Peptides against a protein of PDB entry 8OXM. Designs and how they scored, part 153

Target 1, 371 residues: chain A of PDB entry 8OXM
Amino acid sequence: FKAEFRLAGGVNLPKIIDCVGSDGKERRQLVKGRDDLRQDAVMQQVFQMCNTLLQRNTETRKRKLTICTYKVVPLSQRSGVLEWCTGTVPIGEFLVNNEDGAHKRYRPNDFSAFQCQKKMMEVQKKSFEEKYEVFMDVCQNFQPVFRYFCMEKFLDPAIWFEKRLAYTRSVATSSIVGYILGLGDRHVQNILINEQSAELVHIDLGVAFEQGKILPTPETVPFRLTRDIVDGMGITGVEGVFRRCCEKTMEVMRNSQETLLTIVEVLLYDPLFDWTMNPLKALYLQQRPEDETELHPTLNADDQECKRNLSDIDQSFNKVAERVLMRLQEKLKGVEEGTVLSVGGQVNLLIQQAIDPKNLSRLFPGWKAWV

## One batch from the design tools (peptide; made by RFdiffusion4, then SolubleMPNN)

Design b2_p17_7_s2 (from b2_p17_7, 9 letters changed)
Fold by OpenDDE base, seed 2:
Structure b2_p17_7_s2 (fold): chain B 371 residues (1-371), chain A 17 residues (1-17)
Amino acid sequence: as target 1 above (371 residues)
Amino acid sequence: SKELDRQMALAIAEARA
């Protein structure tokens, strides 16, 4: 390790450390000092297994359907080393950076990212109807620009086309795998894009098994399929390549039901894998940017005192775990809203739910559903 | 123990996949 470190910014002040491998190559590592990386490590193993399933199927292998993974080394409950995804950028950094974001560069007459956030924060406690109206106004005055990512990074037309397909396949695979696992908190800083491959890297995997639905502002979409995410696919949008890749991924997941249930069952009952949502975590995930300054000190203390009666906690935990397994089984059977759907029907429903402005308008403003 | 059980279950699942 080098003696020098850099701050990556953000609330937890993660440290970027350069290390020299046994091969003599320098590699950047992100050291998170306040996050439990065990959830990320476990979810990366699940993603690796989903990739194994996808590689065994001829149709998904031919389409190169994979979810990008990274190495996680948990050091403690509150510290770990991430293999820093070198050559990745948060999609939020590319799209809505205050200085040089793509929205500002390509759409200078649209609302600023700050204006959009402010408008949605003003209606956060209002009716769903009022949220929807303001969200539609924001969307009208904040048009998607993510198509320019591939155009800026890939000047050769043949490479550009290949990378746009790689992006579309990555979105499809991660969306369906993420839905099956109930992955939440898919805000624009938790999704990185590789500047060389155009593939997505999902980070911060602490909201899984639909625990996003029990947040103070419940998650209302199965995955992130916002207007910029769709714009990055190019002219076809969600139709054609994306839809077909979702269907083929869903086919593999549904055909792997026994394997996926067995894995998730073991993970749910692993005492080292705290997947349950707690009130402090929920508050942290949906904290306002203005409130970030004050609450940092207190998250250290109270992990010890909630030794409530072990028996009642165990029974409540088991009931939640059973419900998660039941819901996973339903998803893998194509049961949506009490109806059995075909793979095409299920994928269509999920796409419609993910792009519905009514669902998007109900999300926490920090999720930035207009991006 | 339980980490071993998880690793075994993952290995079993990878072998069954």
Scores: peptide ipSAE 0.017, ipTM 0.565, DockQ to the pose 0.020; fails the geometry check
Fold by OpenDDE base, seed 5:
Structure b2_p17_7_s2 (fold): chain B 371 residues (1-371), chain A 17 residues (1-17)
Amino acid sequence: as target 1 above (371 residues)
Amino acid sequence: SKELDRQMALAIAEARA
C-alpha cells in the first residue's frame, strides 16, 4: 500500500489507495469506511448473472450488451475494499464539478450548477405544479453538454463513433436491468463513465427492489435517462440504437423469468442481505446539505425494544419480500399499470416515464434531474 | 472539421443500420 490516498467525494469520504499486488501491478482501490459493501457485492453477482444471460443470447451477444461490474471485497459490515474502476470518472464530476465542469466550459452563460440546485431546493416543499415550472425554467437555462465527453476523449472520428455506440448500449443495458431489479439512487455521483470504453459503471447499489419508491421523496423514474444522458447518445437520442438495445435486453430478461425469480427469491430471504429501506438510511440518502453538520450518525441504537412481537416484524418482512417478488414477476411478464405489454410497448412506456419532465421535477433535488 | 466528422459518423451509422 502507498502512504498517500485521495478522496473520491461523497458523504462517507471513501479513500482511494494505490496497492501493489503480488504480481507487481499497481491497482487503485476504493476503501469505504461506513457503507455495507455486502449489498454492492450481492448486486454485482446479480449483474454477473444478467451478463451471463445476455451472453447466451445471440442477439444481445452480437450487440455486446453487458453491465459493467467491479470487484467488491467486503472486509466487515462497515468496511470493504472496492476495485476502484481505474480510468473512470463520475458523470457528475465531468458535467458539474467546479469551474472545470463541462456545463461551465461549453455553456458559460447558462445557470451554474449551484443556481440550478438552489432553485430546485427552494421549491422542494412546494406543489408539483410549482416544481414543474421551476424545473422547466432550470432546464431552459441549463442545456445538455454530455456529447462533448466522447468528443474530448476520442479525437479519431471512427473511434468516436464506436465509443458513442458503446456508451448508448451501456446506458440501454444498465437501464433495463436496473429497472428489472428496481435499482434506485441513480444520482450523478453513483454513475461512473469509463474514459477508455465510454461504458457506464453503476456504484452504490444500496437502493434496490424499488425501495426508492418508499423514500421521503419517492423516486418517480424507472432509471436515469436525463437530458445529458440522452445528449451523450448523439443526434438520434433515445431512438434507433438505444431503443433496440433496451428491447433486446428486456426480451432476454423476460425469457429468463424463472432464473431471475429464483435468484432474487434466495437473496430476499438471505438473513445476511439487508435490502429493506429503514428510516435512518432514508434520512441519510435524502439529507439536506444544511442538515449534514449535526447528524453525526450516532447509531445510538437506542434499543428501544419496541417489542413489536418478533412475529409481527417477520410477518411484515415476509409481506414486503412477497410484494417485491410479485412486482418482479409482473415486470418480467410485461405487466405495467394492470395491462400486459409487448417488449416494445413496455420499453416505450419506461422511456416515456424516464424522460417525462413531470416525473423528473418531482425527484429529490440531490438527484439532479436537470443534468 | 467537427461538422465533417459528424457527417462521417452519420454515414457510418447509416451503412451499419
Scores: peptide ipSAE 0.000, ipTM 0.309, DockQ to the pose 0.014
Fold by OpenDDE base, seed 1:
Structure b2_p17_7_s2 (fold): chain B 371 residues (1-371), chain A 17 residues (1-17)
Amino acid sequence: as target 1 above (371 residues)
Amino acid sequence: SKELDRQMALAIAEARA
């Protein structure tokens, strides 16, 4: 270990440390000291299995459809080491950094990221109609700029085109696999983009199996497909390459139903894998800046052990696990809202749900659905 | 099935080692 560390941004202030491996190679590592990395580790294993399925299929292999994975070593329930994704940047950092963010650079007369957030927070407790109207006003005055990522990083037109395709394929693969696994909407700081490959790396996988639907502000999209995410695909947007890559990924997932169900079943019943949403985790994920001051740890947990009979906890857990498996089976059969859809029909529905401003306007403002 | 179960068991074992 080197004596110096860097802080990565975020509430938990993860430490970036440089380590020399037994092979004599220097490796940068991210040390998280407050988060359970077991969920990230497990989800990376699931992504590796999905990648194996995608590599076995000729059509997805030819398209180089893969989810970028990283190494996770959980050390405890509250600590672990991540292989730092060197040469990556959070898409949120690129887009909405206060000093040099792409929105400020390319759209200096648009609303600031802070103004957008403020406007959406003011309507957070309002009707869906009021949320939609303010979201549309925000969107009109905060135009997408993520197309400029590839233009800044890849000056050669042929390389630029190839990298834009790599980005589009990465979004498609992660969107469909993320939907199957129920990752839902992803915070802009939890999506990294590789500055060399233009591929996405999804980090902080603490919401899985549609547990985002039971948050205080439930998710309303199957995956993050916001205006900037779409803008990064270029002029065709969600049409053409993205749609076809989603369809080919969904074909592989649906054709691998038995395998995916078996994998997820083993994980859901692993006593070391806590995937369930708890109230503290829900509060943390949707914490308001105003609520940070009152969370003095007057967890005087008076351990009133409400002896909820161990049997009732186990029965409640099993019922949730069974419901997750049933919903996963429905997704893998193409069952959406009680109707069996073709791969093209299912992918179309998911895309329409993900880009619908009505769904986006209902998301938690802290997740910045206008970005 | 069995080979995927084995790869999962190996990946879980490698993550626990």
Scores: peptide ipSAE 0.007, ipTM 0.439, DockQ to the pose 0.021
Fold by OpenDDE base, seed 4:
Order: sequence, then structure tokens, then C-alpha cells
Structure b2_p17_7_s2 (fold): chain B 371 residues (1-371), chain A 17 residues (1-17)
Amino acid sequence: as target 1 above (371 residues)
Amino acid sequence: SKELDRQMALAIAEARA
């Protein structure tokens, strides 16, 4: 280990440490000191299995459909070492950094990221109708700019086109794999983009198996497919390459039902793998910036609505695991809302759900569904 | 299937070690 470390951005201030391996090679390591990396490690293994399935299929292999993985070594329940994703940037940092974010640079007359967040926080406890109206106002005055990522990084038109396709394929693969594994919506800081490959790297995999649906503000989308995510695909948006790559990924997932069920079953019943949502984790994931000061555990009475959703979780661990497996089996059969869909029908439904402004407007404002 | 299950079992065993 070198004596020097750098701080990475983010709430937990992870330390970037340069390590010299026994092979004499320098390797950057990210040391997290407050997060349980066991879930990340397990999910990386699941992604590797999904990648193996995708590589075995000729159609997905030809398209180079893969979910990007990184090495994770959990050291404890609160600490671990991961391979630093060198040459990646959080999409949130590129888009909505306060100093030099792409929205500020390309859309200086739009609402600031702060104004958007403020407007959506003001309606957080309001009706779905009020949330939708304010979300539409925010969206009108905060136009997507993520197309400029590939334009800034790849000046050659042929390279630019290739990298935009790589991005689109990466979004498609991660969206469908993420849906199957129930990763839900992803915070903009938990999606990294590789500045060389234009592929996405998903980090902080603390929400899986649809546990985002039991958050204080439930997830309403199958994966993150916000306006900026779509804008990065260019003029075709969700049509053409993205849709076809989703369909081909879903075909492989559905055709691998037995293997995926067996893998997930082993994980769900692993006593060392805590995938369940706990109230403290739920509060941490959806904590308001204003609540940072009042971490006095005054269990005040407004806990009742969060308690109603949590009190119906008086299901034994086994019943929760069984329900997750049943829902996974439904997804892999193409069962959506009690109807059996074709791969194309299922993918279409998921895309429509993910891009629906009504669903996006209902998400937790802290996760910035307008970005 | 069986080889993936084996790789997963090995990966779980390595994560437990």
C-alpha cells in the first residue's frame, strides 16, 4: 500500500488507495469503511453468471451484450476493498455537478439541479397528480443533455457512433439484467460511465430482488431509463438498438430460467447474504438532506405509514424469499400483471413503465428521476 | 446449467472463506 490516499466523492467518502501487487503492478483500490460490500460482491458474481449466459448465446455474444463488473473483496459488514473503476465517472457528476455539470453548460437557462430538486421535494408528500404536474414542469425546464457525453469524449464520427452503440447496448443489458434481479431504479451516483468504452458500471448494489418496492417511497420503474439515460442513446432513443438488445437479453434470461432460479434460490437462503430491506437501510437510502441534523432517534408518530408497509412484512424470512422466487419465476415466464407476454411484449411493457412520467414523478426526489 | 451452478457454489464458497 502507498502511504497516500485520495478521497472519492460521495456521502461515505471512500478512500482510493494505490496498492502494489506481488507482481509489481500498481492497482487502485477503493476502500469503503461504512458500507456492506457483501451484497455488491454477491451481485457481481450474479452479473458474471449472467454474462456467461449472454456469451453462450450467439445473438447476445455478437452484440457484445455484457454487464460491466468490478472486483469486490468484502472485509467486514462495514468495510471492504473494491477495484477502483479507473476511467469512469458517475453519470450524476457529469450531468448535475454544481460547478461544471453538463446541464449547466449546455442548458444554462434551464432550472438548476437544485431548483428541480427543491420543486420535487415540496410535492414529495402531495398527491400523485400534484407530483406529476410539478414533474412535468421540471422536465420542461430541465431538458436532457447526456447526448453530449459521447460527443465530448469521442470526436471522430465513426468512433462516436460506435461508442453510442456501446452505451445503448450497455444500458439495454443492465436494464434487463437489473429488472430480472430486481435492482429497480439506480441513483445517478451509483451508475458510472466508462470514458473509454461508454459502457455503464453499476455500483452500490444494496437494493436487489425488488426491495426498492418496500422503501418509504416505493420504486415505480423496473430500471432507470430517465430522459438523460435515453438522450445518451441519440436520436433513436429507446427504439431500434436499445429495444432489440433488451429483447435479446430477455430471450437469454427467459431461456435460462432454471439456472437463474437455482442461483437466486441459493443466494436468498444464504445466511451470510443479507438482501432484505431493513428500516435503517430504508431510512438511509431515502433520508432527506434536512434530516441530517435531527438524527435524534425520536421515534415520533409519523412512523405509522412507514410502519404500515413494514408491518405487513411480518412475513417470515422464508415467505419473503418464496415471494421473491415466485416473482422471479413470473418475470422469467413473461408474466406481467397476471398476463403472459412474449419477449417483445414484456420488453415493451418494461420500457413503457420505465419512461412513463407518471411512474417517474412518483419516485423518491433524492434519486432525481428528472435526470 | 450444472457448470454455472458449480461456479456459483465455488464463488459463494470463496466469498465465505
Scores: peptide ipSAE 0.007, ipTM 0.431, DockQ to the pose 0.022

Design b2_p17_7_s3 (from b2_p17_7, 10 letters changed)
Fold by OpenDDE base, seed 5:
Structure b2_p17_7_s3 (fold): chain B 371 residues (1-371), chain A 17 residues (1-17)
Amino acid sequence: as target 1 above (371 residues)
Amino acid sequence: SMELDKKMGLAIAEMKK
């Protein structure tokens, strides 16, 4: 291991370390020091299974529809070495880095990322109407720039076009797979982009099975399809390639219902896989910058008072697990809001929900819905 | 810029030949 490390960003400040393998190759590794890497490892196995289903189908195989996976080596319950996706950058670092972010470089007269964050934090406790108005003002004065990622990295026009298609397919596949699994906490630091492939890598998979909906500020979108995410697709936006790749991914997921339900059932009842949202995790994920100083999680919250009968906790857990399985079955049947939708109808509803500025304005300000 | 979109449209048209 080299003595030098870099920070990957995010609340846990994961350390990027360079290591030399026994093969003499340098590899970057992400060391997470606070997150349960077992959750990431389990979700990576589920993504590998989804990729196997996508590779078996001729239509999704021809389109090269895959969700990017990384190797997770858990070292302990709280520490592990992630295979750092060498040649990836957080989309937040590219877009909204304080010094050289793409918004500052290409839109120097727009609001700063800090001004946008401040405006949305000021209205965090306000009405949905006031949040919507301020979000629209922020969006008007913070125009998307993510199209420039592929333009900076891929100077050859043919390569540029191929990489923009790879990006669009990666967004579509990860959005639909993420929706089926109920993946939350899709903030700009939890989504990496590969600088060589233009594919997305989703990290920090601890909010799954729609547990983002029970956060103090509930998640109101099925996946991240914000203005910069759409801008990276180019002039067609969510139409054409993106929509068709979503539909083909959803078709494979719906046709694999039995396999997906069986595997998720095994995972939900695995005592080693803590997927449930707890109050401390909820506070940590939606912590305010002002509150960062005092809440050392002194895990000295006495185990005593929440000795509600082990039977009542187990019954509560089983009822939550059953509800998760029922909701997964509904998604895989195309049941949305009590109505059975076609694949095209379901994908259309999800796209409309994800791009709706009313839904985006209600998200926690740390999610940065204006990016 | 519209000029970059034109250059890209031309490159796409050449790849379809």
Scores: peptide ipSAE 0.000, ipTM 0.288, DockQ to the pose 0.013
Fold by OpenDDE base, seed 4:
Formats: C-alpha cells, sequence, structure tokens
Structure b2_p17_7_s3 (fold): chain B 371 residues (1-371), chain A 17 residues (1-17)
C-alpha cells in the first residue's frame, strides 16, 4: 500500500488507496469504513448473474445490455476493499458540486443546489400537496443539465451519439434489474458514470429487496429516473431506445423467473447476508442535519439484546423473506397492484411511476429527487 | 461468504449447463 490516500467524493468519504499487487501492478482500491461491503459484494454477484442472463438472450446481447460491476472484497461488516472504478465520477459530483457543478456552470441563474435542498427540507414534514408545490417550484428553477456530460466528454458527433446510446442502455438495464432486485431510488453520489463508456456504475447497494419502502421517508419510485437522468438520454428522453431496452431487459428477467427466484431465495436465507433494514441503518440513510448533533458515541454500548424471543425474531424474519420472494415472483409475472401486465404495460407503469413529480416530491430530500 | 459463493457458483454452473 502507498502511504498516500485520496478522498473519493460521496456521502461516506471513502479512501482511495493505491496498492501495488504481487504482480507489480498498481491497483486503486477504495476503502469504505462505514458501509456493509458484504451487501455490495453479494449484489455484484447478482448483477453478474443478471449479465449472464442478458448475454444469453440474442436481443439483449445485440443491444449490449449489461450492468457495470466492480470487484468487492469485504473484510468485515463495516470495512472492505473494492476495486476503485477508475475513470468514473459520481453523477452528483458532476451535477451539483459546489464549486464547478454542471448546474452552476450551465444554469447560473437557477436556484443553487443548496437553495433547492433548503426549500425541500422546509416542507419535509408537510403535506404531500405542499411537497408537490415546492418540488414543482424547485424543478422550474433548477433545470436539468446532464445532457452536457456526454457533450463535454465526447466532442466527435458520432462518438457522442454512440456514448449517449450507451448511457441510455445502461440506465435502462440498471433501472429494470434494480427494480427486480428492489434497489429503489439511488442517491446521486451512489451512481457513478464512466467518463469513457458513459455507462453507469451503481455502488453502495445497502438498500435492496424494497427495504427502501420501510424507511422513515419511504421510497415512492421503482428506480432513479429523475430529470437529469432523463436529460442525459437526449431529445428522446424515456421514449425509443430507453423504453425498448427496458422492455428487452424485463423480457429476460421475466423469462428467467425460476433462476432469479432460486438465487434470491438463497440470498434471503443466507445468515451472513444482512439485507434487512434496521433502525440504525435507516437513521444513517435518512439522517437529518439536525440529528447530526445527537449522535453521541454511546450508541456502541447498548447492544441491549432486545431479548425478543429468538422464535419471534426468526418468525418475523421468515415472514419478511417470504414477502420479498412473493413480491419478486409478482414482479417477474408482471403483477403490479394486483393486475397482470404485459412487459410493455409493466415497463410503462414503472417509467410513469419513476418520472411522476408527485412520487419524486415525496422522496427523502437528502436524495435530491430534483437532480 | 464461502458458502454463498459455493451456492452461487452452483447456480451459475447449473445455468452454464
Amino acid sequence: as target 1 above (371 residues)
Amino acid sequence: SMELDKKMGLAIAEMKK
């Protein structure tokens, strides 16, 4: 290991460490010190299996539909080493960096990212109607700019067009697989974009199997398809390439029902894979700035074994696991809100849910649904 | 986990048949 480290952007300020391998090659390692890297490692393996399914199908293979994966070596529940996604940037850093973010550069007269966050935080405890009104005001005064990512990185028009298509395909694949796995909305710092491929890399996979729906502010979208995410697709937005790639991905997922159920069942019942949402994790994911002061270090001491009868914990766990499997089976059958949908109908519903400003306005303001 | 990797490896191996 080199003695020097860099801070990566993002919520947890992961440390980038250069490591010289036994082969004499320098490898960048990301050291996360607070996240459950076991969950990331498991989810990367699930993504590799989804990629295998997508490569077997001729239509998804021709479209090069894949989820970008990275190598994760979990060292503990709270620490591990992942291969740093070299040549990637968090979309949040590109969009809303305080110094040189694309919103500030391209839309200097719009609200600042701070003003948007402040306005949405002020209404966080308000009605859905008040949240919607303020969200619409924020959206009007904070116009999307993510189209400029590909325009800045790819000056050749033919390359630009190809990379915009690669981006659109990556969003589509990640959105549908993310929906199937119940990843929900993704914080803007937990989505990296590759500066060479324009493909997305999803990191920090600590919310899976719709556990985002049981957060203090429940998730209301099936995946992140915010205005900037859509703007990166260019003029067609969610129509054409994105929709078709979602449909083709969903076709493969639905046709792989037995395989996906078997895999997820094995994961849900693995005692080493803590996928369940706990109150501390929920607080960490949706911590308010006001609550930063009350994190007394004393929360380490009272591992009060809530002696809930081991039987009641196990029964509660099994019921949650069964419910996750049932919901996964419904998704893979195209059952949405008690109705069986075609692939096109299901994909359409998911897109509409993901772009609905009423759903977006209800998200946790810390996740910046206006970005 | 080594057991998860084994189970996933088996599932991947079954998929490869």
Scores: peptide ipSAE 0.011, ipTM 0.425, DockQ to the pose 0.020
Fold by OpenDDE base, seed 3:
Structure b2_p17_7_s3 (fold): chain B 371 residues (1-371), chain A 17 residues (1-17)
Amino acid sequence: as target 1 above (371 residues)
Amino acid sequence: SMELDKKMGLAIAEMKK
């Protein structure tokens, strides 16, 4: 290890350390000191399996459809080493950095990211109709700019076109794999973009198996396909390359049903893999500025009353695990809303759900659905 | 878990046949 460290951006200020491997290669490592990296490690193994399935299929291999993975070494329940995704930036940092964000640079007369967030927070406790109206006003005055990421990074037109294609393929693959696994909490800080490949790296995989639907503000979209995500694809948007890559990814997932079910079943019953949503985690993920004042963690609340019978907890857990497996089986059969859909029909439904302003307006304001 | 790695390794090995 080198003696010097850098701070990564973000709330927890993780330490970036340089490590020399046994192979003599320098590798940048991220040390997280508060997050349980076991869930990330398990989900990276599932992504590697999905990549193996995608590499075996000729159509997905020709399209180079992969979900980007990173190495996770969990050291404890609260500490681990991540191989830092060198040359990546959070999409939120590029788009909505307070001083130098792409929205401010390219759309100086639009609402600021702060004004958008404030407007959506003011209606957070309001009706779905009021949320929708304010969301539409925000969207009208906050126009997409993510097309400029590839234009800034790739000046050669041929390279620019290839990188925009790589981006679109990465969004498609990660969206479908993420949907199958029920990956939630896809806010703009949990999605990184590689500045060299234009591929996405999904981090903080702590909301999986549709546990985002049981948050205090339920998740209403299958994946992040917001206006900036679509703008990065260029003129064709969700049509053509994106749709075809989603369909080919979904085809491979559906044709691998038995393998995916077997692996997820093993994971759901692993006593070391806590995938269930708990109230404290839910509060942390959707913390309101108003709620910060009273939750002094009185660490001293006696462990006594949470002796709900071990039998009732185990029965409740098993029933949740069974429901997750049944829902995964439905997705892999193309069962949506009680109807069996073709691959094209299922992908179309998911795209429509993900881009629907009514679904987007219902998300927690911290998810930044207008970005 | 070593047991999870073993089960995943077996599932991956069966997929290689």
Scores: peptide ipSAE 0.012, ipTM 0.462, DockQ to the pose 0.019
Fold by OpenDDE base, seed 2:
Structure b2_p17_7_s3 (fold): chain B 371 residues (1-371), chain A 17 residues (1-17)
Amino acid sequence: as target 1 above (371 residues)
Amino acid sequence: SMELDKKMGLAIAEMKK
């Protein structure tokens, strides 16, 4: 390791460290100092298994459907080394960076990212109707620009087309697998894009098994399929390549029901894998930027006092785990809203839910559903 | 961790059959 480190910014002030491998290559590593990276490590293993299933199926293999994975080395409950994906950028950094974000560059007359956030924060405690109206006003005055990512990075038309397809396939695969696993907290800083491959890398996998639905502001979408995510696919949007890749991914997941249930059951009952949502984690995930200054000191103390009776915790835990397994089984059978759907019907429902402005307007403003 | 890795390894090995 080099003696020098850089701060990546953000609440946790993650340290970027450079390490030299035994091969003499320098690699950047992200050291998260406050996050439980064990969840990320476990979910990376699940993604590798999903990739194995996708590689076995001829249709998904031909389409090169994979989830990008990274190495996680947990050092403690609150620290670990991420193999930092060199040549990745958060989609939020590209889109809504205050200095040189793509929205500011390509749409200088639109609302600023700050104005959009402010408008949505002002209505955060308002009715769903008021949230929807303000969200529609924000969306009208903040038009998508993510198409320009591939245009800036890939100047050759043939390469540009190939990379746009790679992006679309990556979104489709990660969306469907993320839905099956109930992956939440898909804000614009938790999704990286590889500047060379145009593939997505999902980070911060601590909200899984639909635990995003029990947040103070519940998650209302199955995955991130916002206007910029769709704009990156090009003129066809969600139709054609994206939809077909979702369907083929869903076919493989549904045909792998027994394997996926067995895996998730093992994970849910692992005493070292804390997937349950706790109030402190919920507060942290939905903290306001203005409140970031005050809450820093108190998160260290009270891990000791919640020795509630082990027996009642175990029974409540088992009931939640059973409910997660039942819901996973429903998803893998295509049971949505009490009805059995075909793969095409289920994928269509999920796409409609993910793009619905009513669902998007209800999300926590920090999720940036207008991006 | 190790027990999870072992169980995951078994599930991966079953998938490999």
Scores: peptide ipSAE 0.019, ipTM 0.483, DockQ to the pose 0.020

